Peptides against a protein of PDB entry 3HTU. Designs and how they scored, part 48

Target 1, 75 residues: chain A of PDB entry 3HTU
Amino acid sequence: RRPEEWGKLIYQWVSRSGQNNSVFTLYELTNGEDTEDEEFHGLDEATLLRALQALQQEHKAEIITVSDGRGVKFF

## One batch from the design tools (peptide; made by RFdiffusion4, then SolubleMPNN)

Design b2_p19_4_s1 (from b2_p19_4, 9 letters changed)
Fold by OpenDDE base, seed 4:
Structure b2_p19_4_s1 (fold): chain B 75 residues (1-75), chain A 19 residues (1-19)
Amino acid sequence: as target 1 above (75 residues)
Amino acid sequence: SEEDKKKVEEKLKEIKEKE
């Protein structure tokens, strides 16, 4: 899959999961319990980042960088 | 936003504490 295809899958999960919190760490997206059954679980961080960057270009996400790591907000 | 950054920081802290 291309990064933008991964982005689509991730965004679909966010949109359909019924979660009320749109802020995630990168780790919990690919290693968290909530995504264990998703195809993007275990996705390498580099590919994940590219996927999120694609979503960011579409104004569907914002990558957040803090001192201890990164997260993402979905819109 | 700063609020969003705080949320991320808190989540990262929680994950780190569990490890």
Scores: peptide ipSAE 0.547, ipTM 0.851, DockQ to the pose 0.867
Fold by OpenDDE base, seed 3:
Structure b2_p19_4_s1 (fold): chain B 75 residues (1-75), chain A 19 residues (1-19)
Amino acid sequence: as target 1 above (75 residues)
Amino acid sequence: SEEDKKKVEEKLKEIKEKE
């Protein structure tokens, strides 16, 4: 799958899930309990980042960089 | 926003504690 395709899957999960929080760490998206049954669970960070960057270009997400790592906010 | 950054930082701390 291309990064854009992964981005679509991730965003679909975010939009349809019962999550009440739109802020995640990159690790949480691919290694968290809430995404264990998703196709993107276990996705490598490099590909994940590219997927999120694709969503960011569409204004559907914003990658947040802090001192100890990165996260993402979905819109 | 700064609030979003804080949330990310908190989550990162929690993840590190689990590792």
Scores: peptide ipSAE 0.550, ipTM 0.853, DockQ to the pose 0.842
Fold by OpenDDE base, seed 1:
Structure b2_p19_4_s1 (fold): chain B 75 residues (1-75), chain A 19 residues (1-19)
Amino acid sequence: as target 1 above (75 residues)
Amino acid sequence: SEEDKKKVEEKLKEIKEKE
């Protein structure tokens, strides 16, 4: 899958599960309990970041960078 | 927002403490 396709799957999960406006760490999205049954669970961080960047270009997500790591908010 | 940044920071802290 392309990063954009992964982004679509992630955003679909966010929307269907009512997680919009929630903040996630990158780890939570791919290794968290809430996404264990999702296709993107276990996705490598590099690909995840590219997927989120694609969503960010569409104004569907904002990648948040802090001193100790990164997170993301979905819109 | 600054609030979102704080939430991310807190989550990262919690994950680190669990390890």
Scores: peptide ipSAE 0.544, ipTM 0.849, DockQ to the pose 0.921
Fold by OpenDDE base, seed 2:
Structure b2_p19_4_s1 (fold): chain B 75 residues (1-75), chain A 19 residues (1-19)
Amino acid sequence: as target 1 above (75 residues)
Amino acid sequence: SEEDKKKVEEKLKEIKEKE
């Protein structure tokens, strides 16, 4: 899959799951309990980042960088 | 926002503590 395709799958999950908090760490998205049954579970961080960057270009996500790592907010 | 950054920082701390 291309990064854009991964981004679509991730965003679909976020939209359908009815999350009360749209802020995630990168680790949480690919290694968290809530995504164990999703196709993108276990996705490498490099590909994940590219997928999120694609969503960011579409104004569907914002990548957040802090001192100890990165997260993402979905819109 | 600064609030979002703090939420990410908190989550990162929690994950680190679980590992």
Scores: peptide ipSAE 0.546, ipTM 0.851, DockQ to the pose 0.873

Design b2_p19_4_s2 (from b2_p19_4, 10 letters changed)
Fold by OpenDDE base, seed 3:
Structure b2_p19_4_s2 (fold): chain B 75 residues (1-75), chain A 19 residues (1-19)
Amino acid sequence: as target 1 above (75 residues)
Amino acid sequence: SEEDKELVKKRLEEIKKKL
């Protein structure tokens, strides 16, 4: 799958999930319990980042960079 | 926002201590 395709799957999950907040660490998206049954669980961080960057271009997400790592806010 | 950044930082710290 291309990064854009992964981004679509991730955003679909975010939109349809029962999550109360839209902020995640990158680790939570690919290694968290909430995404265990999702196709993107276990996705390498490099590909994940590209997927999120694609969503960011569409203004559907904002990658948050802090000293200890990265997160993302979905819109 | 700064609030979002702080939230991410907190989450990262929580994950770190569990790994």
Scores: peptide ipSAE 0.601, ipTM 0.891, DockQ to the pose 0.851
Fold by OpenDDE base, seed 4:
Structure b2_p19_4_s2 (fold): chain B 75 residues (1-75), chain A 19 residues (1-19)
Amino acid sequence: as target 1 above (75 residues)
Amino acid sequence: SEEDKELVKKRLEEIKKKL
């Protein structure tokens, strides 16, 4: 899958999962318990980042960088 | 926002404790 395709899958999950929290760490998205059944579970962080960057271009996400890692806010 | 950054930072710290 291309990064844009991964982004689509991730955003679909965010939109339909029924979660009220729109902020995630990148680790939670790929290693979290809430995404264990998702195709993007276990996705390498580099590919994940590219996927999120694609969403960011569409103003659907904002990548958050802190000293200890990265997160993302979905819109 | 700074609030979002703090939230992410907090969660990362929590994850770090478990790993």
Scores: peptide ipSAE 0.600, ipTM 0.891, DockQ to the pose 0.879; fails the geometry check
Fold by OpenDDE base, seed 2:
Structure b2_p19_4_s2 (fold): chain B 75 residues (1-75), chain A 19 residues (1-19)
Amino acid sequence: as target 1 above (75 residues)
Amino acid sequence: SEEDKELVKKRLEEIKKKL
């Protein structure tokens, strides 16, 4: 899959899951319990980042960078 | 926002403790 395709799958999950908090760490998206049954579970961070960057271009996500790692906010 | 950044920092620390 291309990064844009991964981004679509991730955003679909976020939209359907009814999350009360739209902020995630990158680790939670690919290694968290809530995504165990999703196709993007276990996705490498580099590919994940590119997927989120694609969503960011569409104004559907904002990548958050802090000293200890990265997160993402979905819109 | 700064609030979002602090939330991410907190979540990262919590995950670190669980690993």
Scores: peptide ipSAE 0.597, ipTM 0.890, DockQ to the pose 0.845
Fold by OpenDDE base, seed 1:
Structure b2_p19_4_s2 (fold): chain B 75 residues (1-75), chain A 19 residues (1-19)
Amino acid sequence: as target 1 above (75 residues)
Amino acid sequence: SEEDKELVKKRLEEIKKKL
């Protein structure tokens, strides 16, 4: 899959899963219990970041960078 | 926002403690 295709899958999960949190760490998206049954679970961080960057270009996400790592906010 | 950044920081620390 291309990064933008992964982004689509991730955003679909965010939109349909009924999650009450719109902010995630990158670790939670690929290693968390909430995504255990999703196709993108276990996705490498480099590919995940590219997927989120594609969503960011569409104004569907904002990547949050802090001193200890990264997160993302979905819109 | 700064609020979002603080939330991310907090969650990163919590995950770090559990690993």
Scores: peptide ipSAE 0.595, ipTM 0.888, DockQ to the pose 0.839

Design b2_p19_4_s3 (from b2_p19_4, 9 letters changed)
Fold by OpenDDE base, seed 2:
Parts: structure tokens; C-alpha cells; sequence
Structure b2_p19_4_s3 (fold): chain B 75 residues (1-75), chain A 19 residues (1-19)
């Protein structure tokens, strides 16, 4: 899959899962318990970042950078 | 936002404790 295709799958999960907040670390998206049944579970961080950057270009996500890592907010 | 950054930082710390 291309990064933008992964982004589509991730965003579909976010929009349909009924999450009470839209802020995630990169780790919990691919390694968390909440995404164990999703195709993108276990996705490498480099590919994940490119997928999120594609969503960011579509104004569907914002990558958040802090001193000790990164997260993402979905819209 | 700064609030979102704070939340991400807190989540990162929580995950590190679980690992």
C-alpha cells in the first residue's frame, strides 16, 4: 500500500470507532490495544508518518511534535 | 495547540511506563 492508502484506512478507523478524543501518539496507533484488529496495526513508524503527512495535506490530521516524540490530532 | 502538545507528552510518558 502507498502512504496515502494507509492514511485512508487509518482515518476511516478514527471516524467510525467512536473515539472520545482524537489525539494519539504514533505508538498507540500501530501498537495499541485499540487497533489490534486493524490492518495498519504493526505498521512501521516511517510509513505511518508518511501516511499521516498525506492526511495532513488534506487537512484531516495535524502532526504534533513535542520534545520526546510525536503525536497526531485527527479532524 | 499547547493543550494538544501537553496531552501528547502525557500519553508518551504513560506508554513508556507500560513498556
Amino acid sequence: as target 1 above (75 residues)
Amino acid sequence: SEEDKKLVAEKLEEIRKKE
Scores: peptide ipSAE 0.547, ipTM 0.853, DockQ to the pose 0.846
Fold by OpenDDE base, seed 3:
Structure b2_p19_4_s3 (fold): chain B 75 residues (1-75), chain A 19 residues (1-19)
Amino acid sequence: as target 1 above (75 residues)
Amino acid sequence: SEEDKKLVAEKLEEIRKKE
């Protein structure tokens, strides 16, 4: 899959998951308990980042960089 | 936002404590 295709899958999960928090660490998305059954679980961080960057270009996500890592906010 | 950054930072800390 291309990064933008992964982004689509991730965003679909976010939209349908019903979670009350739209802010995630990158680790939560690919290694968290809530995504264990998702196709993107276990996705390498480099590909994940590219996927999120694609979503960011579409104004569907914002990558958040802090001193000790990165997260993402979905819209 | 700064609030979002704080939330991410807190999440990162909690995850790393579990690792």
Scores: peptide ipSAE 0.551, ipTM 0.854, DockQ to the pose 0.840
Fold by OpenDDE base, seed 4:
Structure b2_p19_4_s3 (fold): chain B 75 residues (1-75), chain A 19 residues (1-19)
Amino acid sequence: as target 1 above (75 residues)
Amino acid sequence: SEEDKKLVAEKLEEIRKKE
């Protein structure tokens, strides 16, 4: 899959999961309990980042960088 | 936002504590 395709799958999960919070760590998306059954579980961080960057270009996400890690806010 | 950054930082800390 291309990064854009991964982004689509991730955003679909966010939109349909009914989650209250729209902010995630990158780790939560690929290694968290909530995504264990999702196709993007276990996705390497580099590919994940590219996927999120694609969503960011569409104003559907904002990548958040802190001193000791990264997260993302979905819109 | 700074609030979002704080939330991410807190989440990261929680994950590390569970590891």
Scores: peptide ipSAE 0.546, ipTM 0.852, DockQ to the pose 0.836
Fold by OpenDDE base, seed 1:
Structure b2_p19_4_s3 (fold): chain B 75 residues (1-75), chain A 19 residues (1-19)
Amino acid sequence: as target 1 above (75 residues)
Amino acid sequence: SEEDKKLVAEKLEEIRKKE
């Protein structure tokens, strides 16, 4: 899959799951309990980041960088 | 936002503590 295709799957999960929190760490998305049954679970961080960057270009996500790591906010 | 940054930082800390 291309990064934008992964981004689509991730965003579909966010939209359909009715998550209370719209902010995630990258680890939560690929290694968290909430995504264990999703196709993108276990996705490598490099590919995940490219997927999120594709969503960011569409204004569907914002990658958040802090001193100790990264996260993402979905819109 | 700054609040979002704080939330990310807190989440990162909590995850690392559990591992």
Scores: peptide ipSAE 0.546, ipTM 0.852, DockQ to the pose 0.828

Design b2_p19_4_s4 (from b2_p19_4, 9 letters changed)
Fold by OpenDDE base, seed 1:
Structure b2_p19_4_s4 (fold): chain B 75 residues (1-75), chain A 19 residues (1-19)
Amino acid sequence: as target 1 above (75 residues)
Amino acid sequence: SEEDKELVAKKLEEIRKKE
């Protein structure tokens, strides 16, 4: 899959799951309990980041960088 | 936002503590 295709799957999960929190760490998305049944679970961080960057270009996500790591907010 | 940054920072801290 291309990064934008992964981004689509991730965003579909965010939209359909009715998550209370719209902010995630990258670890939560690929290694968290909430995504164990999703196709993108276990996705490598480099590919995940490119997928999120594709969503960011569409204004569907914002990658958040802090001193101790990264996260993402979905819109 | 700064609030979002703080939330990310807190999440990272909690995950690392559990690992």
Scores: peptide ipSAE 0.568, ipTM 0.859, DockQ to the pose 0.827
Fold by OpenDDE base, seed 3:
Structure b2_p19_4_s4 (fold): chain B 75 residues (1-75), chain A 19 residues (1-19)
Amino acid sequence: as target 1 above (75 residues)
Amino acid sequence: SEEDKELVAKKLEEIRKKE
């Protein structure tokens, strides 16, 4: 899959998951309990980041960089 | 926002404590 295709899958999960929190660490998305059954579980961070960057270009996500790592906010 | 950054930072700390 291309990064933008992964982004689509991730955003679909976010939209349908019903979670009350739209802010995630990158680790939560690919290694968290809530995504264990998703195709993107276990996705390498480099590909994940590219996927999120694709979503960011579409104004569907914002990558958040802090001193000790990165997260993402979905819109 | 700064609030979002703080939330991410907190989440990262919690995850690292579990690792």
Scores: peptide ipSAE 0.570, ipTM 0.860, DockQ to the pose 0.873
Fold by OpenDDE base, seed 4:
Structure b2_p19_4_s4 (fold): chain B 75 residues (1-75), chain A 19 residues (1-19)
Amino acid sequence: as target 1 above (75 residues)
Amino acid sequence: SEEDKELVAKKLEEIRKKE
């Protein structure tokens, strides 16, 4: 899959999962309990980042960088 | 926002504590 395709899958999960929180760590998306059954579980961080960057270009996400890790806010 | 950054930081800390 291309990064854009991964982004689509991730955003679909966010939109349909019924979660009331829109902020995630990158780790939560690929290694968290909530995504264990998702196709993007276990996705390497580099590919994940590219996927999120694609969503960011569409104003559907904002990548958040802190001193000891990264997260993302979905819109 | 700074609020979002703080939330991410807190989440990361929680994950580390569980590891």
Scores: peptide ipSAE 0.567, ipTM 0.859, DockQ to the pose 0.836
Fold by OpenDDE base, seed 2:
Structure b2_p19_4_s4 (fold): chain B 75 residues (1-75), chain A 19 residues (1-19)
Amino acid sequence: as target 1 above (75 residues)
Amino acid sequence: SEEDKELVAKKLEEIRKKE
């Protein structure tokens, strides 16, 4: 899959899962318990980042950078 | 926002404690 295709799958999960907040660490998306049944579980961080950057270009996500890592907010 | 950054930072710390 291309990064933008992964982004589509991730965003579909976010929009349909009924999350009470839209902020995640990158680790939560690919290694968390909440995504164990999703195709993008276990996705490498480099590909994940490119997928999120594609969503960011579509104004569907914002990558958040802090001193000790990164997260993402979905819209 | 700064609030979102703080939330991400807290989540990162929590995950590190679980690992």
Scores: peptide ipSAE 0.567, ipTM 0.859, DockQ to the pose 0.847

Design b2_p19_5_s1 (from b2_p19_5, 10 letters changed)
Fold by OpenDDE base, seed 1:
Structure b2_p19_5_s1 (fold): chain B 75 residues (1-75), chain A 19 residues (1-19)
Amino acid sequence: as target 1 above (75 residues)
Amino acid sequence: SLKEKLEELLKKAKEKAAE
């Protein structure tokens, strides 16, 4: 799958589960309990980041980078 | 936690944008 395709799957989960406007660490999205049954569970962080960047271009997410780490807010 | 810090930063950003 391309990053854009992963982004689509991730956002579909966000919408279906009612996680819009929620904030996640990158780790939570691919390793957390909430996504254990999703296809993107276990996805490598590099590919995840590219997927989220694609969503950001569509104004569906905002990646937050601070000195202590990275996270994302979905819209 | 990082999640809490990110949420706090987003809250502050929202408040600042509303000023």
Scores: peptide ipSAE 0.094, ipTM 0.598, DockQ to the pose 0.145
Fold by OpenDDE base, seed 5:
Structure b2_p19_5_s1 (fold): chain B 75 residues (1-75), chain A 19 residues (1-19)
Amino acid sequence: as target 1 above (75 residues)
Amino acid sequence: SLKEKLEELLKKAKEKAAE
């Protein structure tokens, strides 16, 4: 799958599960309990980041970087 | 702010990982 395709799957989960306007660490999205049954669970962080960047281009997410890590807010 | 919320989340995640 291309990063954009992963982004689509991730955002579909966000929308269907009512997680819009929520903030996640990158780890939670691919390793958390809430996404255990999703196809993107276990996705490598590099690919995840590219997927989120694609969503950011569409104004569906905002990647935030702080000294202790990175996260994302979905819209 | 978004940054503050993320920092808080990351802090909690770190604490949980240490347990």
Scores: peptide ipSAE 0.097, ipTM 0.611, DockQ to the pose 0.128
Fold by OpenDDE base, seed 3:
Structure b2_p19_5_s1 (fold): chain B 75 residues (1-75), chain A 19 residues (1-19)
Amino acid sequence: as target 1 above (75 residues)
Amino acid sequence: SLKEKLEELLKKAKEKAAE
């Protein structure tokens, strides 16, 4: 799958599960309990970041970087 | 936690954008 395709799957989950306007660490998205049954569970962080960047271009997410980690807010 | 820090940053950014 291309990063854009992963982004589509991730945002579909966000929408269906009612996680719009929620904030996640990158680890929570791919390793957390809430996404255990999703196809993108276990996705490597590099590919995840590219997927989220694609969503950010569509104004569906905002990636936040702080000194001790990274996260994302979905819209 | 990192999640709390991210939420705080987003809150501050939203408040600043509204000004």
Scores: peptide ipSAE 0.080, ipTM 0.596, DockQ to the pose 0.140
Fold by OpenDDE base, seed 2:
Structure b2_p19_5_s1 (fold): chain B 75 residues (1-75), chain A 19 residues (1-19)
Amino acid sequence: as target 1 above (75 residues)
Amino acid sequence: SLKEKLEELLKKAKEKAAE
């Protein structure tokens, strides 16, 4: 799958599960309990980041970077 | 936690944008 396709799957989960306006660390998205049954669970961080960047271009997410890690807010 | 820190930063950013 292309990053854009992963982004679509991730955002579909966000919308269906009512996680809009929620904040996640990148680790929680792919390794957390909330996404254990999703296709993107276990996705490598590099691909995840590209997927989120695609969503960011569509104004559906915002990636936050701090000195001790990264996270994302979904809209 | 990192999540709490990120949420705090987002809150501050929202407050700043409202000014």
Scores: peptide ipSAE 0.093, ipTM 0.596, DockQ to the pose 0.144

Design b2_p19_5_s2 (from b2_p19_5, 13 letters changed)
Fold by OpenDDE base, seed 3:
Structure b2_p19_5_s2 (fold): chain B 75 residues (1-75), chain A 19 residues (1-19)
Amino acid sequence: as target 1 above (75 residues)
Amino acid sequence: SEKEKLEKLKKEIEEEAKK
């Protein structure tokens, strides 16, 4: 899958899951319990970042960087 | 623990997201 395709799957999950919080750590998205049944679970960080960057380009997400790591805010 | 580190990271991200 291309990064854009992964991004689409991730965003679809976010929009359908009924999450009350739109902010996630990268770990939560690919290694968290909430996404265990999703196709993108276990996705490597490098590919995940490219997927999120694709969403960011569409103004659907914003990658956030802090001292201890990265996360993402979905819109 | 790693869990605690991730929780701390999440809080930092949330605070940054508020800006």
Scores: peptide ipSAE 0.604, ipTM 0.898, DockQ to the pose 0.885
Fold by OpenDDE base, seed 1:
Structure b2_p19_5_s2 (fold): chain B 75 residues (1-75), chain A 19 residues (1-19)
Amino acid sequence: as target 1 above (75 residues)
Amino acid sequence: SEKEKLEKLKKEIEEEAKK
């Protein structure tokens, strides 16, 4: 899958899973318990980042960088 | 622990997201 395709899957999960929060660490998305049954679980961080960057271009997400790492806010 | 680090990271991200 291309990064944008992964982005689509991730965004679909975010918008339909009934999540209470729209902010995640990158680890939560690919290694968290909440995504264990999702196709993108286990996705490498590099590909994940590219997927999120694709969503960011569509204004569906914002990658947040702090001193200890990165996360993402979905819109 | 790694768990604590991730929790701390999450908090920082949440704070930044509020801006």
Scores: peptide ipSAE 0.602, ipTM 0.897, DockQ to the pose 0.878
Fold by OpenDDE base, seed 2:
Parts: structure tokens; sequence; C-alpha cells
Structure b2_p19_5_s2 (fold): chain B 75 residues (1-75), chain A 19 residues (1-19)
């Protein structure tokens, strides 16, 4: 799959799931318990970042960088 | 622990997201 295709799958999950918070660490998205049944679970971080960057271009996500790492906020 | 580090990271991201 291309990065934008992964981004679509990730965003569909965010949109359809009953998540109380739309902010995630990159680790939570691919290794967390909440996404164990999703196709993108286990996705390498490099590909994940590219997928999120594609969503960011569409104004559907914002990649957040702090001192100890990165995360993402979905819209 | 690694778990504690991830929790700390999450809180930092949440604070930044509020801006």
Amino acid sequence: as target 1 above (75 residues)
Amino acid sequence: SEKEKLEKLKKEIEEEAKK
C-alpha cells in the first residue's frame, strides 16, 4: 500500500471509532491495544509517518513534535 | 520504565495539541 492508502485506513478507524481523545503517540497507533484488529497494526514507524504526512496535507491530521518524540492529532 | 516514558510523551503531546 502507498502512504496515502494507509492514511485513508487510519483516518477511517479514527472517524468510526468511539475514541474520547483524537491525540495519539505514534506507538499507540501501531502497537496499542485499541488498534490490534486494524490492518495498520504493526506498521513500521517510517511508513506511518509518511501516511500521517499525507493526511496532514489534506488538513485531516497534525503531526506534533515534542522533546521526547512525536504524536498526531486528528481532525 | 518504557511505559512511563510513553505516558510522559503522551501528556507532552496533549499539552502541545491544546495550542
Scores: peptide ipSAE 0.604, ipTM 0.898, DockQ to the pose 0.874
Fold by OpenDDE base, seed 4:
Structure b2_p19_5_s2 (fold): chain B 75 residues (1-75), chain A 19 residues (1-19)
Amino acid sequence: as target 1 above (75 residues)
Amino acid sequence: SEKEKLEKLKKEIEEEAKK
C-alpha cells in the first residue's frame, strides 16, 4: 500500500471508531489496543509517518513533535 | 517503564496540541 492508502485507512478508523480523543502517539495508532483489529496495526513507524504526512497535506491531521517523540492530531 | 514513557509523551503531545 502507498502512504496515501494507509492514511485513508487510518483516517477512516478515526472518523468511524467513535473515539473521542483525536490526539494520539504514533505508538497508539500502530500498537495500541484500540487498533488491534485494524489493518494498519503493526505498521512500521516510518510508513505511518508518511501516511500521516499525506493526511497532513489534506489538512486532516497535524503531526506533533515534542522532545520525547511524535504524535498526531486528527481533524 | 515504557508505559510511563508513553503516557508522558501523550501528555506532552496533548499539551502541544492545545496551542
Scores: peptide ipSAE 0.607, ipTM 0.899, DockQ to the pose 0.880

Design b2_p19_5_s3 (from b2_p19_5, 12 letters changed)
Fold by OpenDDE base, seed 5:
Structure b2_p19_5_s3 (fold): chain B 75 residues (1-75), chain A 19 residues (1-19)
Amino acid sequence: as target 1 above (75 residues)
Amino acid sequence: SEKERLERLLEEAKKKAAE
């Protein structure tokens, strides 16, 4: 799958599970309990970041980078 | 937690944008 395709799957989960306007750490999205049954669970962080960047271009997410980690807010 | 910190930072960013 292309990063854009992963982004689509991730945002579908966000929308269907009512996680819009919620904040996640990158680790939480691919390794957390809430996404254990999702296809993108276990996705490598590099690919995840590219997927989220694609969503960011569509104004569906905002990646937050701080000194001790990264997160994302979905809209 | 890291998540809570990120949430706080985002809230602060929103406040700054509203000013």
Scores: peptide ipSAE 0.120, ipTM 0.637, DockQ to the pose 0.156
Fold by OpenDDE base, seed 2:
Structure b2_p19_5_s3 (fold): chain B 75 residues (1-75), chain A 19 residues (1-19)
Amino acid sequence: as target 1 above (75 residues)
Amino acid sequence: SEKERLERLLEEAKKKAAE
């Protein structure tokens, strides 16, 4: 799958599960209990980041970068 | 740990966003 395709799957989950306006660490998205049944669970962080960047371009997400890591806020 | 620090920061962000 292309990053954009992963982004679509991720956002579909966000929307369907009512996680809009929620904040996650990148780890939570791919390794958390809330996404265990999602296709993107276990996705490598590099690909995840590209997927989120695609969503960011569409104003559906905002990647949060701090000195000790990264997270994301969905809209 | 760095991970814990990040989680704390994001948790605070969550609280702020929920307000």
Scores: peptide ipSAE 0.127, ipTM 0.655, DockQ to the pose 0.343
Fold by OpenDDE base, seed 4:
Order: structure tokens, then sequence, then C-alpha cells
Structure b2_p19_5_s3 (fold): chain B 75 residues (1-75), chain A 19 residues (1-19)
């Protein structure tokens, strides 16, 4: 799958599960309990980041990077 | 927890960016 395709799957989960306007660390998106049954669970962080960047271009997400880690807010 | 700490940092960063 391409990053854009992963982004689509991720956002579908966000929408279906009512996680819009929620903030996640990158780790919990792919390693957390809430996404254990999702296809993107276990996705490498590099690919995840690219997927989220694709969503960001569509104004569906905002990636926030701080010295202690990275996270994302979905819209 | 690490999650809570990072969430706080992310929220702070977001607020700062909005200013």
Amino acid sequence: as target 1 above (75 residues)
Amino acid sequence: SEKERLERLLEEAKKKAAE
C-alpha cells in the first residue's frame, strides 16, 4: 500500500470510531489497544508519518512534533 | 505516564502555534 492508501484506512477508522478531533501519539496509533484490530496496526512509523502527511495535505490531520515525540490531531 | 506527558506537550505546541 502507498502512504496515501494507508492514510485513507486510518482516517476511515477515525471517522467510523468517532475519533475526530482526537489527539494521538504516533505510537498509540499503530501500537495501542484501540487499533489492535485495524490493518494499520503495527505499521512502521516512517510509513505512518507519510500517511499522516497525506491526510494533513487534505486538512484531515495535523502532525505535531515536539522534542519528546510526535503526535497527530484528526479533524 | 509517557502518553499523558506527550499529550500535554502536543497540546501546548498546538496552542503556541495558534498564537
Scores: peptide ipSAE 0.127, ipTM 0.651, DockQ to the pose 0.305
Fold by OpenDDE base, seed 1:
Structure b2_p19_5_s3 (fold): chain B 75 residues (1-75), chain A 19 residues (1-19)
Amino acid sequence: as target 1 above (75 residues)
Amino acid sequence: SEKERLERLLEEAKKKAAE
C-alpha cells in the first residue's frame, strides 16, 4: 500500500470509531489497544508518518513534533 | 502522560497562531 492508501484506512477508522478531534501519539495508533483489530496495527513508524502527512495535506490531521515526542490530532 | 502533553502543546500552538 502507498502512504495515501494507509492514510485512507486510518482516517476511515477515525471517522467510524468517533475519534475525530482526538489526539494520539504515533505509538498509540499502531501499537495501542484501540487499533488492535485494524489493518494498520503494527505499521512501521516511517510509513505511518508518511500516511499522516498525506492526511495533513488534506487538512484531516495535524502532526505535532516536539523534542520529547510526536503525535497527531485528527479532524 | 505524553498524550496529555501533546494535547496541551497542540492547543497552545493553535492559540499562539490565533494571536
Scores: peptide ipSAE 0.123, ipTM 0.642, DockQ to the pose 0.150

